# Ledger of designs, part 54: peptides against a protein of PDB entry 1Y74

Target 1, 57 residues: chain A of PDB entry 1Y74
Amino acid sequence: LGLERDVSRAVELLERLQRSGELPPQKLQALQRVLQSRFCSAIREVYEQLYDTLDIT

## One batch from the design tools (peptide; made by RFdiffusion4, then SolubleMPNN)

Design b2_p27_6_s4
Fold by OpenDDE base, seed 2:
Order: sequence, then structure tokens, then C-alpha cells
Structure b2_p27_6_s4 (fold): chain B 57 residues (1-57), chain A 27 residues (1-27)
Amino acid sequence: as target 1 above (57 residues)
Amino acid sequence: SLLRALLEALRLLQRALEEAERAEREA
């Protein structure tokens, strides 16, 4: 699936955007926190487990 | 089995929600 990789890439991009100052850093940081949260990780894990079980296309 | 996977998923979600709720209340 590569969801973990995608999330990591998204976080990296958010960090770059924060440094650029083109967008409100607070909102970007909040989104980054969400993506790195345990809740988000749990959702990802749930999805991956179900994906492995059901072989969703 | 599907049922087992679903049950595990629900348990994971429940724990994550509880932690998120606690974090929000404590913030």
C-alpha cells in the first residue's frame, strides 16, 4: 500500500511549506500533528489490516 | 478471518479515540 511512505512524504512537504512562509505555519503544523498522531497511525493500521484481509482492489 | 480483523480494527480505533479525547481534555 505504501500509506506510511505517503504520510511521511506529506509530512516532509508540510515541513518545507512551513519554512517557506507562504502559508499559515500554524495550520500546517496542526495538519502535521494530525498526520503524525497516534490516531492517524491507528486508522492507517486498521485500513492496512483490513486491506490484507479483504484484498481490496 | 474477517470478523477477527474487524474486531481488532474496532479495538484499535477505540483505544486511539480514547487517547485523543484525553489529550484534548488535558490541553
Scores: peptide ipSAE 0.126, ipTM 0.640, DockQ to the pose 0.048
Fold by OpenDDE base, seed 3:
Structure b2_p27_6_s4 (fold): chain B 57 residues (1-57), chain A 27 residues (1-27)
Amino acid sequence: as target 1 above (57 residues)
Amino acid sequence: SLLRALLEALRLLQRALEEAERAEREA
């Protein structure tokens, strides 16, 4: 699954995009904040718990 | 059980939502 790793990678990419100045930095920063929010972490944890319980493998 | 896991998950989301709402008010 590795959602935590994927989110961390996404945040890293957003930081690079912000430095490049090719896109509106404020929107990128807002998205970064959302991905790093406790709410997003809770959603990820919920998903992982349900994933393990349902055993979709 | 699935039911217990779901209920616990909902409780986590509820707490996270309350914290997010508080953060928005403080910003």
Scores: peptide ipSAE 0.124, ipTM 0.642, DockQ to the pose 0.049
Fold by OpenDDE base, seed 5:
Structure b2_p27_6_s4 (fold): chain B 57 residues (1-57), chain A 27 residues (1-27)
Amino acid sequence: as target 1 above (57 residues)
Amino acid sequence: SLLRALLEALRLLQRALEEAERAEREA
């Protein structure tokens, strides 16, 4: 499970979208901050722990 | 065990929530 890498890639893509000006940057920045927050990291860790324990896939 | 994992997960979420709430109040 590579959620950390996926989130990092998502953040990178959001940065590119912000620079392109094709979309309103404010909401993109907000989403980027959420993805980089300690809260999001905790959620990811919880998910990974449960995934490893239960093998829900 | 699942129960132990859930308990640890809840502790992590509690800490993260407290930090997020604090950050919002201070911003």
Scores: peptide ipSAE 0.125, ipTM 0.641, DockQ to the pose 0.047
Fold by OpenDDE base, seed 1:
Structure b2_p27_6_s4 (fold): chain B 57 residues (1-57), chain A 27 residues (1-27)
Amino acid sequence: as target 1 above (57 residues)
Amino acid sequence: SLLRALLEALRLLQRALEEAERAEREA
């Protein structure tokens, strides 16, 4: 599915936005932390496992 | 099987929740 790649790209973009200073970094940083959390990774893994098992494509 | 996949999913979620709860209490 490539969800891990997409999340990694999103985190990268959030880091760039934070460094630019054009936007308040607090909420961006919070979102980054959520995307990088073990909980979020677990949810992604669960989704991918079920997706593969059900073959919903 | 679907049942096995669901069971594994629940186990992963349980573990993640426990870790998150510990992190909050220790913060």
Scores: peptide ipSAE 0.122, ipTM 0.633, DockQ to the pose 0.044

## One batch from the design tools (peptide; made by RFdiffusion4, then SolubleMPNN)

Design b2_p28_2_s3 (from b2_p28_2, 15 letters changed)
Fold by OpenDDE base, seed 1:
Structure b2_p28_2_s3 (fold): chain B 57 residues (1-57), chain A 28 residues (1-28)
Amino acid sequence: as target 1 above (57 residues)
Amino acid sequence: ALRELLEAGEALRRALEEAERLEREARA
């Protein structure tokens, strides 16, 4: 799976949205913090490992 | 436990999709 890359992409997009000022930044910033948290990273790693181990398409 | 982990991964995917949707709307 490419979840790590997808998360990095999403964070980049959220940062751009925050800088643009077109949207209220609070919710975007909160989502970014969740995506960059150690908890989210741990879930991602386990999730990817499960898919790799079980060969889930 | 494994089901809950898979559900958490799927929830994460949905959150990413929402972020991408918001980006598309903002740049349009």
Scores: peptide ipSAE 0.090, ipTM 0.602, DockQ to the pose 0.718
Fold by OpenDDE base, seed 4:
Structure b2_p28_2_s3 (fold): chain B 57 residues (1-57), chain A 28 residues (1-28)
Amino acid sequence: as target 1 above (57 residues)
Amino acid sequence: ALRELLEAGEALRRALEEAERLEREARA
């Protein structure tokens, strides 16, 4: 999955967007905070371990 | 509980994809 890498990449992109001013920064910052939250990290870790083994359907 | 966790993981993935989409569109 590499979700951790994907999250890191997304955060990097959000930071660049915030600096460039292409979009209003507030919502981007909020999204960044969510992605870097302990809650999302916990979900990510468990999800990565279970995704290939369990079927959500 | 496990289903909900996996669904949350998928939602997170979709959010990341959306963030990347927005980045591409903003720089286009």
Scores: peptide ipSAE 0.091, ipTM 0.605, DockQ to the pose 0.635
Fold by OpenDDE base, seed 2:
Structure b2_p28_2_s3 (fold): chain B 57 residues (1-57), chain A 28 residues (1-28)
Amino acid sequence: as target 1 above (57 residues)
Amino acid sequence: ALRELLEAGEALRRALEEAERLEREARA
C-alpha cells in the first residue's frame, strides 16, 4: 500500500499541469489543496492503519 | 485524453469536498 506516495505523485502532476499553462490553474490548485488537506491526510492515515491490521483488499 | 483527465480530477475534487463537508457536519 502506497497511498502516501500516490498522493505525492498526484500533487506533483497537478503542479506540473499548473506550470504548463495549458489549463486554467484555479481548479487544479483547488484539487491540490484538497489532496494536501489535513482531512485527506487523516483519512489516509486511518485507512493505512486499518489496511495493515485487517488486510483490506 | 487531457479533457477526460481534467473531468476525472474535477469529479474527485467534488467527491472530496463533499466528504469534508460531511466530516464537518458529523463533528458539529
Scores: peptide ipSAE 0.061, ipTM 0.567, DockQ to the pose 0.037
Fold by OpenDDE base, seed 3:
Structure b2_p28_2_s3 (fold): chain B 57 residues (1-57), chain A 28 residues (1-28)
Amino acid sequence: as target 1 above (57 residues)
Amino acid sequence: ALRELLEAGEALRRALEEAERLEREARA
């Protein structure tokens, strides 16, 4: 799975995109805030537990 | 409820893939 690592990588990429100035930063920053929210971490934790339990890979 | 949680997890994966795509385009 590695969702925690994937989320961390996504945040890093979003920060780089914001610094580049090639895209409007508002939506990128909003997405970053969602990915770093307690809501996202809670969903990730439950998702990872269910994925491991169901072993659907 | 379980299906909704799984769908939310997959939506996050798709968002990550989109962020990576945008990063690659910005570097080109």
Scores: peptide ipSAE 0.086, ipTM 0.597, DockQ to the pose 0.599

Design b2_p28_2_s4 (from b2_p28_2, 16 letters changed)
Fold by OpenDDE base, seed 4:
Structure b2_p28_2_s4 (fold): chain B 57 residues (1-57), chain A 28 residues (1-28)
Amino acid sequence: as target 1 above (57 residues)
Amino acid sequence: LLEELLRKLKEIQRALEEVEELARQAEA
């Protein structure tokens, strides 16, 4: 499992894209806020806690 | 229901990995 890693990397990329100015920043920032929200963090925690006990393949 | 949720979270993870791949292609 690498959800935490993927989320962190996605946020990093979004920040770089915002700074580059190549794309409108509003939608990128909105997505970043979702990924960094307490809700997303809580869901990720549940995912990682249950990963080994449930079949998701 | 919990298994379905975890599958959806896995799909989100895959989507994020795809974004990483696209960013790599764009040298970001």
Scores: peptide ipSAE 0.064, ipTM 0.546, DockQ to the pose 0.318
Fold by OpenDDE base, seed 1:
Structure b2_p28_2_s4 (fold): chain B 57 residues (1-57), chain A 28 residues (1-28)
Amino acid sequence: as target 1 above (57 residues)
Amino acid sequence: LLEELLRKLKEIQRALEEVEELARQAEA
């Protein structure tokens, strides 16, 4: 779904930004680790399973 | 409660889309 794609793309972009050296990498790396965490994976799974069963706008 | 959680997750999705746009602009 969109969330999975957006998270994956965000991680990809964060990695590129870190390698560019234009920004301090520590905060970007921390955000990347959060997005790749087991916690975020679990949340994404729940989101994907329930998105079509509940009405959210 | 489940609907509230899903709304929040959708908000996170929107925020990530914004980050993607900002990152794209920074890389360009």
Scores: peptide ipSAE 0.065, ipTM 0.554, DockQ to the pose 0.399
Fold by OpenDDE base, seed 2:
Structure b2_p28_2_s4 (fold): chain B 57 residues (1-57), chain A 28 residues (1-28)
Amino acid sequence: as target 1 above (57 residues)
Amino acid sequence: LLEELLRKLKEIQRALEEVEELARQAEA
């Protein structure tokens, strides 16, 4: 779904930002870890289940 | 790149807020 795609894109952008050295990498890496965490996956699962049932926009 | 990331994060935030609101409604 759109949320999963957005999370994946966010991770890609974070990786690019880390490589560019434009910003301090520590916080970017921490955010990336959150987005790739089991917690985030669980939230996406809930979102997908609700989306299928309630048509979340 | 940073601006695009912020846009995506805001979209994620909006989606999460909607999920949270629906959860609150279900509990009410």
Scores: peptide ipSAE 0.056, ipTM 0.488, DockQ to the pose 0.035
Fold by OpenDDE base, seed 3:
Structure b2_p28_2_s4 (fold): chain B 57 residues (1-57), chain A 28 residues (1-28)
Amino acid sequence: as target 1 above (57 residues)
Amino acid sequence: LLEELLRKLKEIQRALEEVEELARQAEA
């Protein structure tokens, strides 16, 4: 689904940015941890269930 | 890359806001 894809892409981009050194890595790493947290996973799961029912776009 | 990241984050934010609005409506 869109949200899962967007989260995965966001994590991928954060990893690239950390490796490039264009920005301080600590804040990027913190944001990555948030996106990969169980909280975000739970929210994504709820979103997916709602998406299946309501077709959220 | 940063611009694309910000765009994706905004999309995530919009999705979360929609979920929050639905949850608020369900509580009413």
Scores: peptide ipSAE 0.056, ipTM 0.490, DockQ to the pose 0.035

Design b2_p28_3_s1
Fold by OpenDDE base, seed 2:
Structure b2_p28_3_s1 (fold): chain B 57 residues (1-57), chain A 28 residues (1-28)
Amino acid sequence: as target 1 above (57 residues)
Amino acid sequence: DEALRLLRELEELQERLDELLRLLDLLT
């Protein structure tokens, strides 16, 4: 789904940027941890359920 | 280059989260 895909793309970019050293890694790692957290997974689940319930394409 | 790509992806993600909040507000 759109939100899951966007989170996955953001995490992939964060991982690449941490390896390249173009930006300070600590803030990037913190953001990656947030995006991969159980909280963000729960928000994604709510998003999916809302779209399923409302039949939004 | 990849830093700017990340910013764009985060902006898109923010827009989706805002939409989720709008949907929740509509249901309540």
Scores: peptide ipSAE 0.252, ipTM 0.742, DockQ to the pose 0.445
Fold by OpenDDE base, seed 1:
Structure b2_p28_3_s1 (fold): chain B 57 residues (1-57), chain A 28 residues (1-28)
Amino acid sequence: as target 1 above (57 residues)
Amino acid sequence: DEALRLLRELEELQERLDELLRLLDLLT
């Protein structure tokens, strides 16, 4: 779904930016941890369940 | 260039989270 794709895309960009050294890696890594957290996964699950229940395409 | 791309992706992610909140408000 859109939210899962956006999270995955953001994580991929964060990983690339950490390797490039263009930005301070510690803050990028902290943001990546938030996006890959159980909390973020739970929000994604709620999003998926709402779209399934409401039959939103 | 990739830093600006990340900012755009984060903005899109925020918009989807806001949409989720609006849907929750509709159901509750």
Scores: peptide ipSAE 0.251, ipTM 0.742, DockQ to the pose 0.444
Fold by OpenDDE base, seed 3:
Structure b2_p28_3_s1 (fold): chain B 57 residues (1-57), chain A 28 residues (1-28)
Amino acid sequence: as target 1 above (57 residues)
Amino acid sequence: DEALRLLRELEELQERLDELLRLLDLLT
């Protein structure tokens, strides 16, 4: 779903930027940790359940 | 280049989270 895809794309970009050295890696890594946290996963699950229930695309 | 793309992806993510909050508010 949209939120899962957006999180996945953001994480992929964060990983690439950390490897390239274009930006300071520590803050990028911290943001990646937030996006991959259990809290973010729970929010994604709520989003998926709502869109499944409401049949929103 | 990729930094600007990241910002756009984060903006889109924020918009989806805002929409989720709006839906939750509507249910209350």
Scores: peptide ipSAE 0.254, ipTM 0.742, DockQ to the pose 0.411
Fold by OpenDDE base, seed 5:
Structure b2_p28_3_s1 (fold): chain B 57 residues (1-57), chain A 28 residues (1-28)
Amino acid sequence: as target 1 above (57 residues)
Amino acid sequence: DEALRLLRELEELQERLDELLRLLDLLT
């Protein structure tokens, strides 16, 4: 789904940026933790259920 | 370049979250 894909792409970029050292890693890691949090997963679940219920493709 | 790509991905993510909030508002 779109939201899951966007989160996954953002996390992949964050991981690459942390490895490159181009940016301070601490803030990048904090953002990655938020995107991979249980809260973010719950929001994705709500998103998926709403799109399924409303039959949005 | 990857930093700018991240910003674009975060902007797209924000737009999807905003849409989710709009849908939730319609249900209330």
Scores: peptide ipSAE 0.248, ipTM 0.740, DockQ to the pose 0.386

Design b2_p28_3_s2
Fold by OpenDDE base, seed 2:
Structure b2_p28_3_s2 (fold): chain B 57 residues (1-57), chain A 28 residues (1-28)
Amino acid sequence: as target 1 above (57 residues)
Amino acid sequence: SEAERLWQELQELQARLDELLQLLDLLT
């Protein structure tokens, strides 16, 4: 779904930016950790369940 | 730039999270 795709795209960009050295890596890495956390996964699960419950396409 | 693309993607992600909050509001 959209949320999962947006998270995946953000993580991909964060990984590329960390490799390029264009920006200081510490804050980028911290953000990546949040986006790949179990908490973020739980939020995605809630999002998916709400779409299923409300039958949103 | 890749940094600009990241910022745009984060804005989209924020919009998705806002949508999630709206959906929760709809159910309550």
Scores: peptide ipSAE 0.286, ipTM 0.760, DockQ to the pose 0.434
Fold by OpenDDE base, seed 1:
Structure b2_p28_3_s2 (fold): chain B 57 residues (1-57), chain A 28 residues (1-28)
Amino acid sequence: as target 1 above (57 residues)
Amino acid sequence: SEAERLWQELQELQARLDELLQLLDLLT
């Protein structure tokens, strides 16, 4: 779904930016870890369940 | 730039989170 795709795209960009060295990697890595955390996974699950329950297309 | 792309993606992600809050409000 949209939220999962947005998270995945953000993580991919963060990984590329860390490799390029254009920006300090520490904060980028911290943000990536947040987006890949169990908390964010739970939020994505809630989002998906809401769409399923409300039958939003 | 890739940094600008990341910023835009994070803005879109924020919009998705706002949508989630709206859906939660609809359920309650």
Scores: peptide ipSAE 0.284, ipTM 0.759, DockQ to the pose 0.405
Fold by OpenDDE base, seed 3:
Order: structure tokens, then C-alpha cells, then sequence
Structure b2_p28_3_s2 (fold): chain B 57 residues (1-57), chain A 28 residues (1-28)
């Protein structure tokens, strides 16, 4: 779904940017950790369940 | 740049979070 895809794309970009050194990696890594946290996963799950429950396409 | 792409993705992510909040608000 949209939120999962957006998170995945953001993480991929963060990983590439950390490798390239274009930006200071520390803040990028911190943001990546937030996006891959259990809290973020829980929010994604709520989003997915709401779409399933409300049958939003 | 990839940095600009990241910013755009983060803006889209924010929009998704706003959508989630709106959906939750509709249920309350």
C-alpha cells in the first residue's frame, strides 16, 4: 500500500545517500532508524488495517 | 539530486500520515 511503499522508498534513498556521502550520514541514519522502528511499523499496520476495514482502494 | 528525491518522498510520506490522521478522525 501507499504508506508501506513510501517508507520503503524513503529508506532506500536514505541508504544510498549514506553510502554516497552527499549528506552527513548521522542524521540520515537516525531518520532511517525511525522509519524502520517498531513504532513506524505499527503505524503502517494501522494504516493497512484501516484501508482493509474501510475497503479503500 | 537524490537529496531532492528524498525530500519529495518525505513530503509524500507526510501526506500519507496526514491521510491516516484524517481517517482516524473520521472514526472518532
Amino acid sequence: as target 1 above (57 residues)
Amino acid sequence: SEAERLWQELQELQARLDELLQLLDLLT
Scores: peptide ipSAE 0.284, ipTM 0.759, DockQ to the pose 0.441
Fold by OpenDDE base, seed 5:
Structure b2_p28_3_s2 (fold): chain B 57 residues (1-57), chain A 28 residues (1-28)
Amino acid sequence: as target 1 above (57 residues)
Amino acid sequence: SEAERLWQELQELQARLDELLQLLDLLT
């Protein structure tokens, strides 16, 4: 779904940017950790369940 | 640049989170 895809794309970009050194890596790493956190995973699950419940495609 | 792409993705992610809030509003 959209949220999962957006998170995955953001994480991929964050990983590449950290490797390139184009931007200070610490804040990027912190953001990546947030996006890959159990909290964000739970939010994604809520999003998916709401889509399923409301039959939104 | 990839940095610009990141900002774009973060904006899209924000939009998805806003959508989630809107979905929650439909239930209240």
Scores: peptide ipSAE 0.289, ipTM 0.761, DockQ to the pose 0.432

Design b2_p28_3_s4
Fold by OpenDDE base, seed 5:
Parts: C-alpha cells; structure tokens; sequence
Structure b2_p28_3_s4 (fold): chain B 57 residues (1-57), chain A 28 residues (1-28)
C-alpha cells in the first residue's frame, strides 16, 4: 500500500542521510523514530483496514 | 539530492495521511 511504501522509503532515506552526515543526525533520527513508532504502525493499520473495507483503489 | 528526495517522500506521505483523514471524516 502507498502509506507503507512511503514510510519505508522515508526511513531508508533517513538512514542514508544519517550515515552521510550531510544534515544534523539528531532530528533525522527523531523523525525516523516517529515513523517507526507504534503510533505510526497503528495509523498504517487503520489505513490498510479502511482501504480493504472500502475497496479503494 | 537525498535531502530533496526525503522531502518529496514526506510530502507523498502527508498526502496519504490527508486521504486517510478524509476517509475517517466521511465515516462520521
């Protein structure tokens, strides 16, 4: 699904940026933590359930 | 370049979240 894919892509980019040192790593790490949080996982689950229930393409 | 790509990805993510919110609002 779009949301899961977008989260995964964002996390991958955040990890790469943290390793490159081009940007201050602390805020990037904080954002990564948010995106990988239980809260974001719950939101993704709601998203998936809504799309499944409504059969939205 | 990667910072730009991250920003673009976060914008896409925001759009998906906004779509979710619209669906939730439609259920209420």
Amino acid sequence: as target 1 above (57 residues)
Amino acid sequence: EEARRLWEELQRLQEELDRLLELLDALT
Scores: peptide ipSAE 0.275, ipTM 0.751, DockQ to the pose 0.410
Fold by OpenDDE base, seed 4:
Structure b2_p28_3_s4 (fold): chain B 57 residues (1-57), chain A 28 residues (1-28)
Amino acid sequence: as target 1 above (57 residues)
Amino acid sequence: EEARRLWEELQRLQEELDRLLELLDALT
């Protein structure tokens, strides 16, 4: 689904930007940690379940 | 360029989260 793909893409970009050093790596790393957190994973699970239950396209 | 792409992905992510919130609100 869109949410999972967007999270994965954002994490990939954050990892690349941290390696480039163009932006302050600490803030990028903090954002990456949030996106890879259990909380974010739980939100994604709820999202997937809602779409499955409500048959939303 | 990659910073711009990150911003764009974060905007998409925000839209998906907003959609989720709308669905949750509709169920209450």
Scores: peptide ipSAE 0.277, ipTM 0.752, DockQ to the pose 0.411
Fold by OpenDDE base, seed 2:
Structure b2_p28_3_s4 (fold): chain B 57 residues (1-57), chain A 28 residues (1-28)
Amino acid sequence: as target 1 above (57 residues)
Amino acid sequence: EEARRLWEELQRLQEELDRLLELLDALT
Protein backbone atom coordinates (compact mmCIF):
# COMPACT_ATOMS: atom_id res chain seq x y z
CA LEU B 1 0.00 0.00 0.00
CA GLY B 2 0.97 3.64 -0.38
CA LEU B 3 1.95 4.26 3.23
CA GLU B 4 4.29 1.27 3.45
CA ARG B 5 5.86 2.11 0.10
CA ASP B 6 6.32 5.77 1.00
CA VAL B 7 7.93 4.88 4.33
CA SER B 8 10.31 2.48 2.60
CA ARG B 9 11.24 5.05 -0.04
CA ALA B 10 11.75 7.75 2.57
CA VAL B 11 14.04 5.48 4.61
CA GLU B 12 16.08 4.64 1.51
CA LEU B 13 16.50 8.32 0.68
CA LEU B 14 17.44 9.11 4.28
CA GLU B 15 20.14 6.44 4.22
CA ARG B 16 21.56 7.85 0.98
CA LEU B 17 21.49 11.42 2.26
CA GLN B 18 23.28 10.44 5.45
CA ARG B 19 26.08 8.94 3.34
CA SER B 20 26.30 11.89 0.95
CA GLY B 21 26.83 14.47 3.70
CA GLU B 22 24.64 16.95 1.84
CA LEU B 23 22.68 17.55 5.05
CA PRO B 24 23.59 17.18 8.74
CA PRO B 25 23.17 13.46 9.48
CA GLN B 26 21.77 13.68 13.03
CA LYS B 27 18.32 14.95 12.11
CA LEU B 28 18.14 12.57 9.15
CA GLN B 29 19.00 9.65 11.41
CA ALA B 30 16.38 10.78 13.93
CA LEU B 31 13.72 10.91 11.22
CA GLN B 32 14.78 7.47 9.99
CA ARG B 33 14.43 6.11 13.52
CA VAL B 34 10.92 7.55 13.75
CA LEU B 35 9.90 6.01 10.43
CA GLN B 36 11.30 2.62 11.50
CA SER B 37 9.84 2.81 15.02
CA ARG B 38 7.23 0.52 16.52
CA PHE B 39 4.90 3.50 16.55
CA CYS B 40 5.21 3.95 12.80
CA SER B 41 4.71 0.21 12.32
CA ALA B 42 1.53 0.36 14.40
CA ILE B 43 0.24 3.23 12.27
CA ARG B 44 0.95 1.19 9.12
CA GLU B 45 -0.93 -1.73 10.65
CA VAL B 46 -3.95 0.48 11.35
CA TYR B 47 -3.73 1.80 7.82
CA GLU B 48 -3.66 -1.68 6.31
CA GLN B 49 -6.52 -2.92 8.49
CA LEU B 50 -8.71 0.06 7.64
CA TYR B 51 -8.09 -0.26 3.92
CA ASP B 52 -8.77 -4.00 4.08
CA THR B 53 -11.94 -3.51 6.11
CA LEU B 54 -13.34 -0.62 4.11
CA ASP B 55 -12.12 -1.97 0.74
CA ILE B 56 -10.75 1.45 -0.17
CA THR B 57 -8.41 1.84 -3.10
CA GLU A 1 18.55 16.60 -5.77
CA GLU A 2 18.17 13.76 -3.26
CA ALA A 3 17.10 16.23 -0.58
CA ARG A 4 14.37 17.44 -2.94
CA ARG A 5 13.32 13.85 -3.61
CA LEU A 6 13.13 13.19 0.12
CA TRP A 7 10.99 16.27 0.61
CA GLU A 8 8.63 15.14 -2.13
CA GLU A 9 8.44 11.64 -0.65
CA LEU A 10 7.69 13.06 2.80
CA GLN A 11 4.89 15.10 1.25
CA ARG A 12 3.41 11.91 -0.25
CA LEU A 13 3.75 10.20 3.12
CA GLN A 14 1.97 13.11 4.79
CA GLU A 15 -0.86 12.82 2.28
CA GLU A 16 -1.26 9.11 3.09
CA LEU A 17 -1.30 9.89 6.81
CA ASP A 18 -3.88 12.62 6.26
CA ARG A 19 -6.00 10.14 4.32
CA LEU A 20 -5.78 7.71 7.24
CA LEU A 21 -6.89 10.44 9.64
CA GLU A 22 -9.82 11.26 7.38
CA LEU A 23 -10.89 7.62 7.39
CA LEU A 24 -10.62 7.45 11.17
CA ASP A 25 -12.65 10.63 11.47
CA ALA A 26 -15.32 9.23 9.16
CA LEU A 27 -15.66 6.16 11.39
CA THR A 28 -16.30 8.24 14.51
Scores: peptide ipSAE 0.279, ipTM 0.753, DockQ to the pose 0.439
Fold by OpenDDE base, seed 1:
Structure b2_p28_3_s4 (fold): chain B 57 residues (1-57), chain A 28 residues (1-28)
Amino acid sequence: as target 1 above (57 residues)
Amino acid sequence: EEARRLWEELQRLQEELDRLLELLDALT
């Protein structure tokens, strides 16, 4: 699903940027922690359930 | 370049979250 893919892509880019040093690593790490949090996982689960229940393409 | 790609992914993520909010509003 789009949300899951976008989260996964964002996390991958954040990990790469933390290693490059082009941007302040602490803020990147904080954003990565948010995206991988239980709260964001729950939002993704709701998203997946709604798409499944409503049969939205 | 990677910073630009991250920005673009975050914009897509925002759009998906907005879509979710619209669906939730439609159910209430």
Scores: peptide ipSAE 0.274, ipTM 0.750, DockQ to the pose 0.436

Design b2_p28_4_s1
Fold by OpenDDE base, seed 4:
Structure b2_p28_4_s1 (fold): chain B 57 residues (1-57), chain A 28 residues (1-28)
Amino acid sequence: as target 1 above (57 residues)
Amino acid sequence: EAAAILERARRELEEEEEARRRAAELAR
């Protein structure tokens, strides 16, 4: 599943947006912290397990 | 707390998958 890679890429893009200063950095940092949280990782792992179990091809 | 609930749900799904595999083996 590409989801871990896509989340990692989303975090990289958020870091670039924070450096550009075009958007409020505090909101982008809050979103980055959510994406890097143990909660988000647990949701990802449950999603991956459901995908593998249900054979959603 | 929420992460621990999701980890429990993941384990329960894994255990159910293993139970289905064992049931399929017994049906052969």
Scores: peptide ipSAE 0.046, ipTM 0.511, DockQ to the pose 0.018
Fold by OpenDDE base, seed 1:
Structure b2_p28_4_s1 (fold): chain B 57 residues (1-57), chain A 28 residues (1-28)
Amino acid sequence: as target 1 above (57 residues)
Amino acid sequence: EAAAILERARRELEEEEEARRRAAELAR
């Protein structure tokens, strides 16, 4: 699963949106902090492992 | 931390997957 790359891309897009000033930066920053959290990374790793273990195509 | 619980669960699942791979190799 490309989830690590997709999360990294989502963080990059959130940083661009914060710099544009078109949206309230506080909510975007909170979402970025969640996506970069060790908790979110651990959920991703367990999900990837379950996907591999269950051979879900 | 909830993260540490999930990391343990990930490792246990990875070890089980490795055990399955070894069992499949021995069955060939």
Scores: peptide ipSAE 0.051, ipTM 0.529, DockQ to the pose 0.020
Fold by OpenDDE base, seed 5:
Order: structure tokens, then C-alpha cells, then sequence
Structure b2_p28_4_s1 (fold): chain B 57 residues (1-57), chain A 28 residues (1-28)
């Protein structure tokens, strides 16, 4: 699954949006912290493993 | 705490998948 790469790309985009100042940086930073959280990483890894185990195409 | 539970669940699923692969290889 490209999910790790997609999450990494989403974080990069959030960092760019924070630097533009067009959106409330605190809300974007909170979302970035959630996506980079150990909890979200663990959910991702369990999801990836379930996906591999179930061979869902 | 929740992250540690999920990491454990991930490992248990990986170990089960590896055991399933090994069983399938032995059946060939």
C-alpha cells in the first residue's frame, strides 16, 4: 500500500499550507500532529497488515 | 497505551501471516 507515502505527502502539503499563512496555522499544525502521531502510525500499520492478510484488491 | 496495543496487534497479525505462508510452502 502507498499509504505511508500518501500520509507523508499529506504532511508535506500541510507544512506548505502553514508557511503560506492563508489558513490558521494552529489548526493545520494540530492536523499534522495527528497524522504524525504514534497512534495514527499504529492504526496505519494494522490497516496495512489487515489489507495484506485479506488480499483486498 | 492505544498505540502500544495496536503495535502488538500488528505484530500478532504479521506472525500469523508468516505462519500461514510457511504452512502453504510446506503443503507444496
Amino acid sequence: as target 1 above (57 residues)
Amino acid sequence: EAAAILERARRELEEEEEARRRAAELAR
Scores: peptide ipSAE 0.050, ipTM 0.525, DockQ to the pose 0.020
Fold by OpenDDE base, seed 3:
Structure b2_p28_4_s1 (fold): chain B 57 residues (1-57), chain A 28 residues (1-28)
Amino acid sequence: as target 1 above (57 residues)
Amino acid sequence: EAAAILERARRELEEEEEARRRAAELAR
């Protein structure tokens, strides 16, 4: 599923926003860490399996 | 860790898919 690519793109956008200084960089960094966490990866993998099984497309 | 619970659930779903494939092969 495209979800891994979408998460990777979201992380890249968060890094760009941190460099712009327009938003509190600590909050963006915390969100980036959550998206890169083992927990988020495990949720993604279970979601991908459920999506394939349930044909939510 | 909540991640370990999700990894277990992922594995159980993969095992169920394999069981379904084997059942479909035996039904031919």
Scores: peptide ipSAE 0.049, ipTM 0.520, DockQ to the pose 0.019

Design b2_p28_4_s2
Fold by OpenDDE base, seed 2:
Structure b2_p28_4_s2 (fold): chain B 57 residues (1-57), chain A 28 residues (1-28)
Amino acid sequence: as target 1 above (57 residues)
Amino acid sequence: RAEELLRRAERELEEEERERERRRELEE
């Protein structure tokens, strides 16, 4: 599943947006911290396991 | 320690994206 890749890409996009200064960096940083959290990673792993188990295409 | 791990992850992600961009350019 591309979810780990997509989360990683989302984090990188947030870092680029923070560096551009066009958006409030505090909000972007808060979202980045959520995406990088062990909680978000655990939810992703559960989702991937369920997806693999249920063979959801 | 956490900040160093974040800086390592940031570099690994930037490298992985550059590899994905190169792969897309080779598949076109």
Scores: peptide ipSAE 0.019, ipTM 0.397, DockQ to the pose 0.070
Fold by OpenDDE base, seed 5:
Structure b2_p28_4_s2 (fold): chain B 57 residues (1-57), chain A 28 residues (1-28)
Amino acid sequence: as target 1 above (57 residues)
Amino acid sequence: RAEELLRRAERELEEEERERERRRELEE
């Protein structure tokens, strides 16, 4: 499913934004930590299982 | 140890994205 890829891309974009220094790095880092959290991964896995079962394309 | 795993995952994701971009450029 594209969701794992989209989360990975979102994390990469947040790292780029942190390195630019244009935005408060602490807020971007907090968002990055949320996206990499076990909670976010568990929600992703549930979504993927539902997608595979219901074919929500 | 958790920070080292994160830094490895970050590197692997950046490499995988670069490989996907190169694949798309070859399919066009």
Scores: peptide ipSAE 0.019, ipTM 0.393, DockQ to the pose 0.070
Fold by OpenDDE base, seed 1:
Structure b2_p28_4_s2 (fold): chain B 57 residues (1-57), chain A 28 residues (1-28)
Amino acid sequence: as target 1 above (57 residues)
Amino acid sequence: RAEELLRRAERELEEEERERERRRELEE
């Protein structure tokens, strides 16, 4: 599943937006922390396991 | 400490981006 790559790409985009200074950096950093959280990783892992078990691409 | 962790995460992501780019260039 491309979900791990998509989450990592979203984090990179948030870092670029933080460096541009166009948006409140604290809000972008909070969103980045949520995407990198153990909670988000656990939800991703549960999704991957369900999709692998159900043969859903 | 928080700023140092952020600077480490930024470097790890820039390394991961470069590894993905190299992987795409090897699969093409």
Scores: peptide ipSAE 0.018, ipTM 0.379, DockQ to the pose 0.078
Fold by OpenDDE base, seed 4:
Structure b2_p28_4_s2 (fold): chain B 57 residues (1-57), chain A 28 residues (1-28)
Amino acid sequence: as target 1 above (57 residues)
Amino acid sequence: RAEELLRRAERELEEEERERERRRELEE
């Protein structure tokens, strides 16, 4: 499951977008905080367990 | 203070990505 990788890549992309200054940094930071939250990690773990059980391609 | 926290988070992410890349190179 690439989900952990994809979340980390999304966080990195959000940091690059924040440094460009083209987008409102507060919204990007809020999204970054959500993706790095313990809540997001718990949802990821549930998703991974369901994926492994259901063999969702 | 906010810029220092951001710079720490950027470094932690770069370290985590390098650890993941090294892990993939060992599994191939």
Scores: peptide ipSAE 0.017, ipTM 0.373, DockQ to the pose 0.078

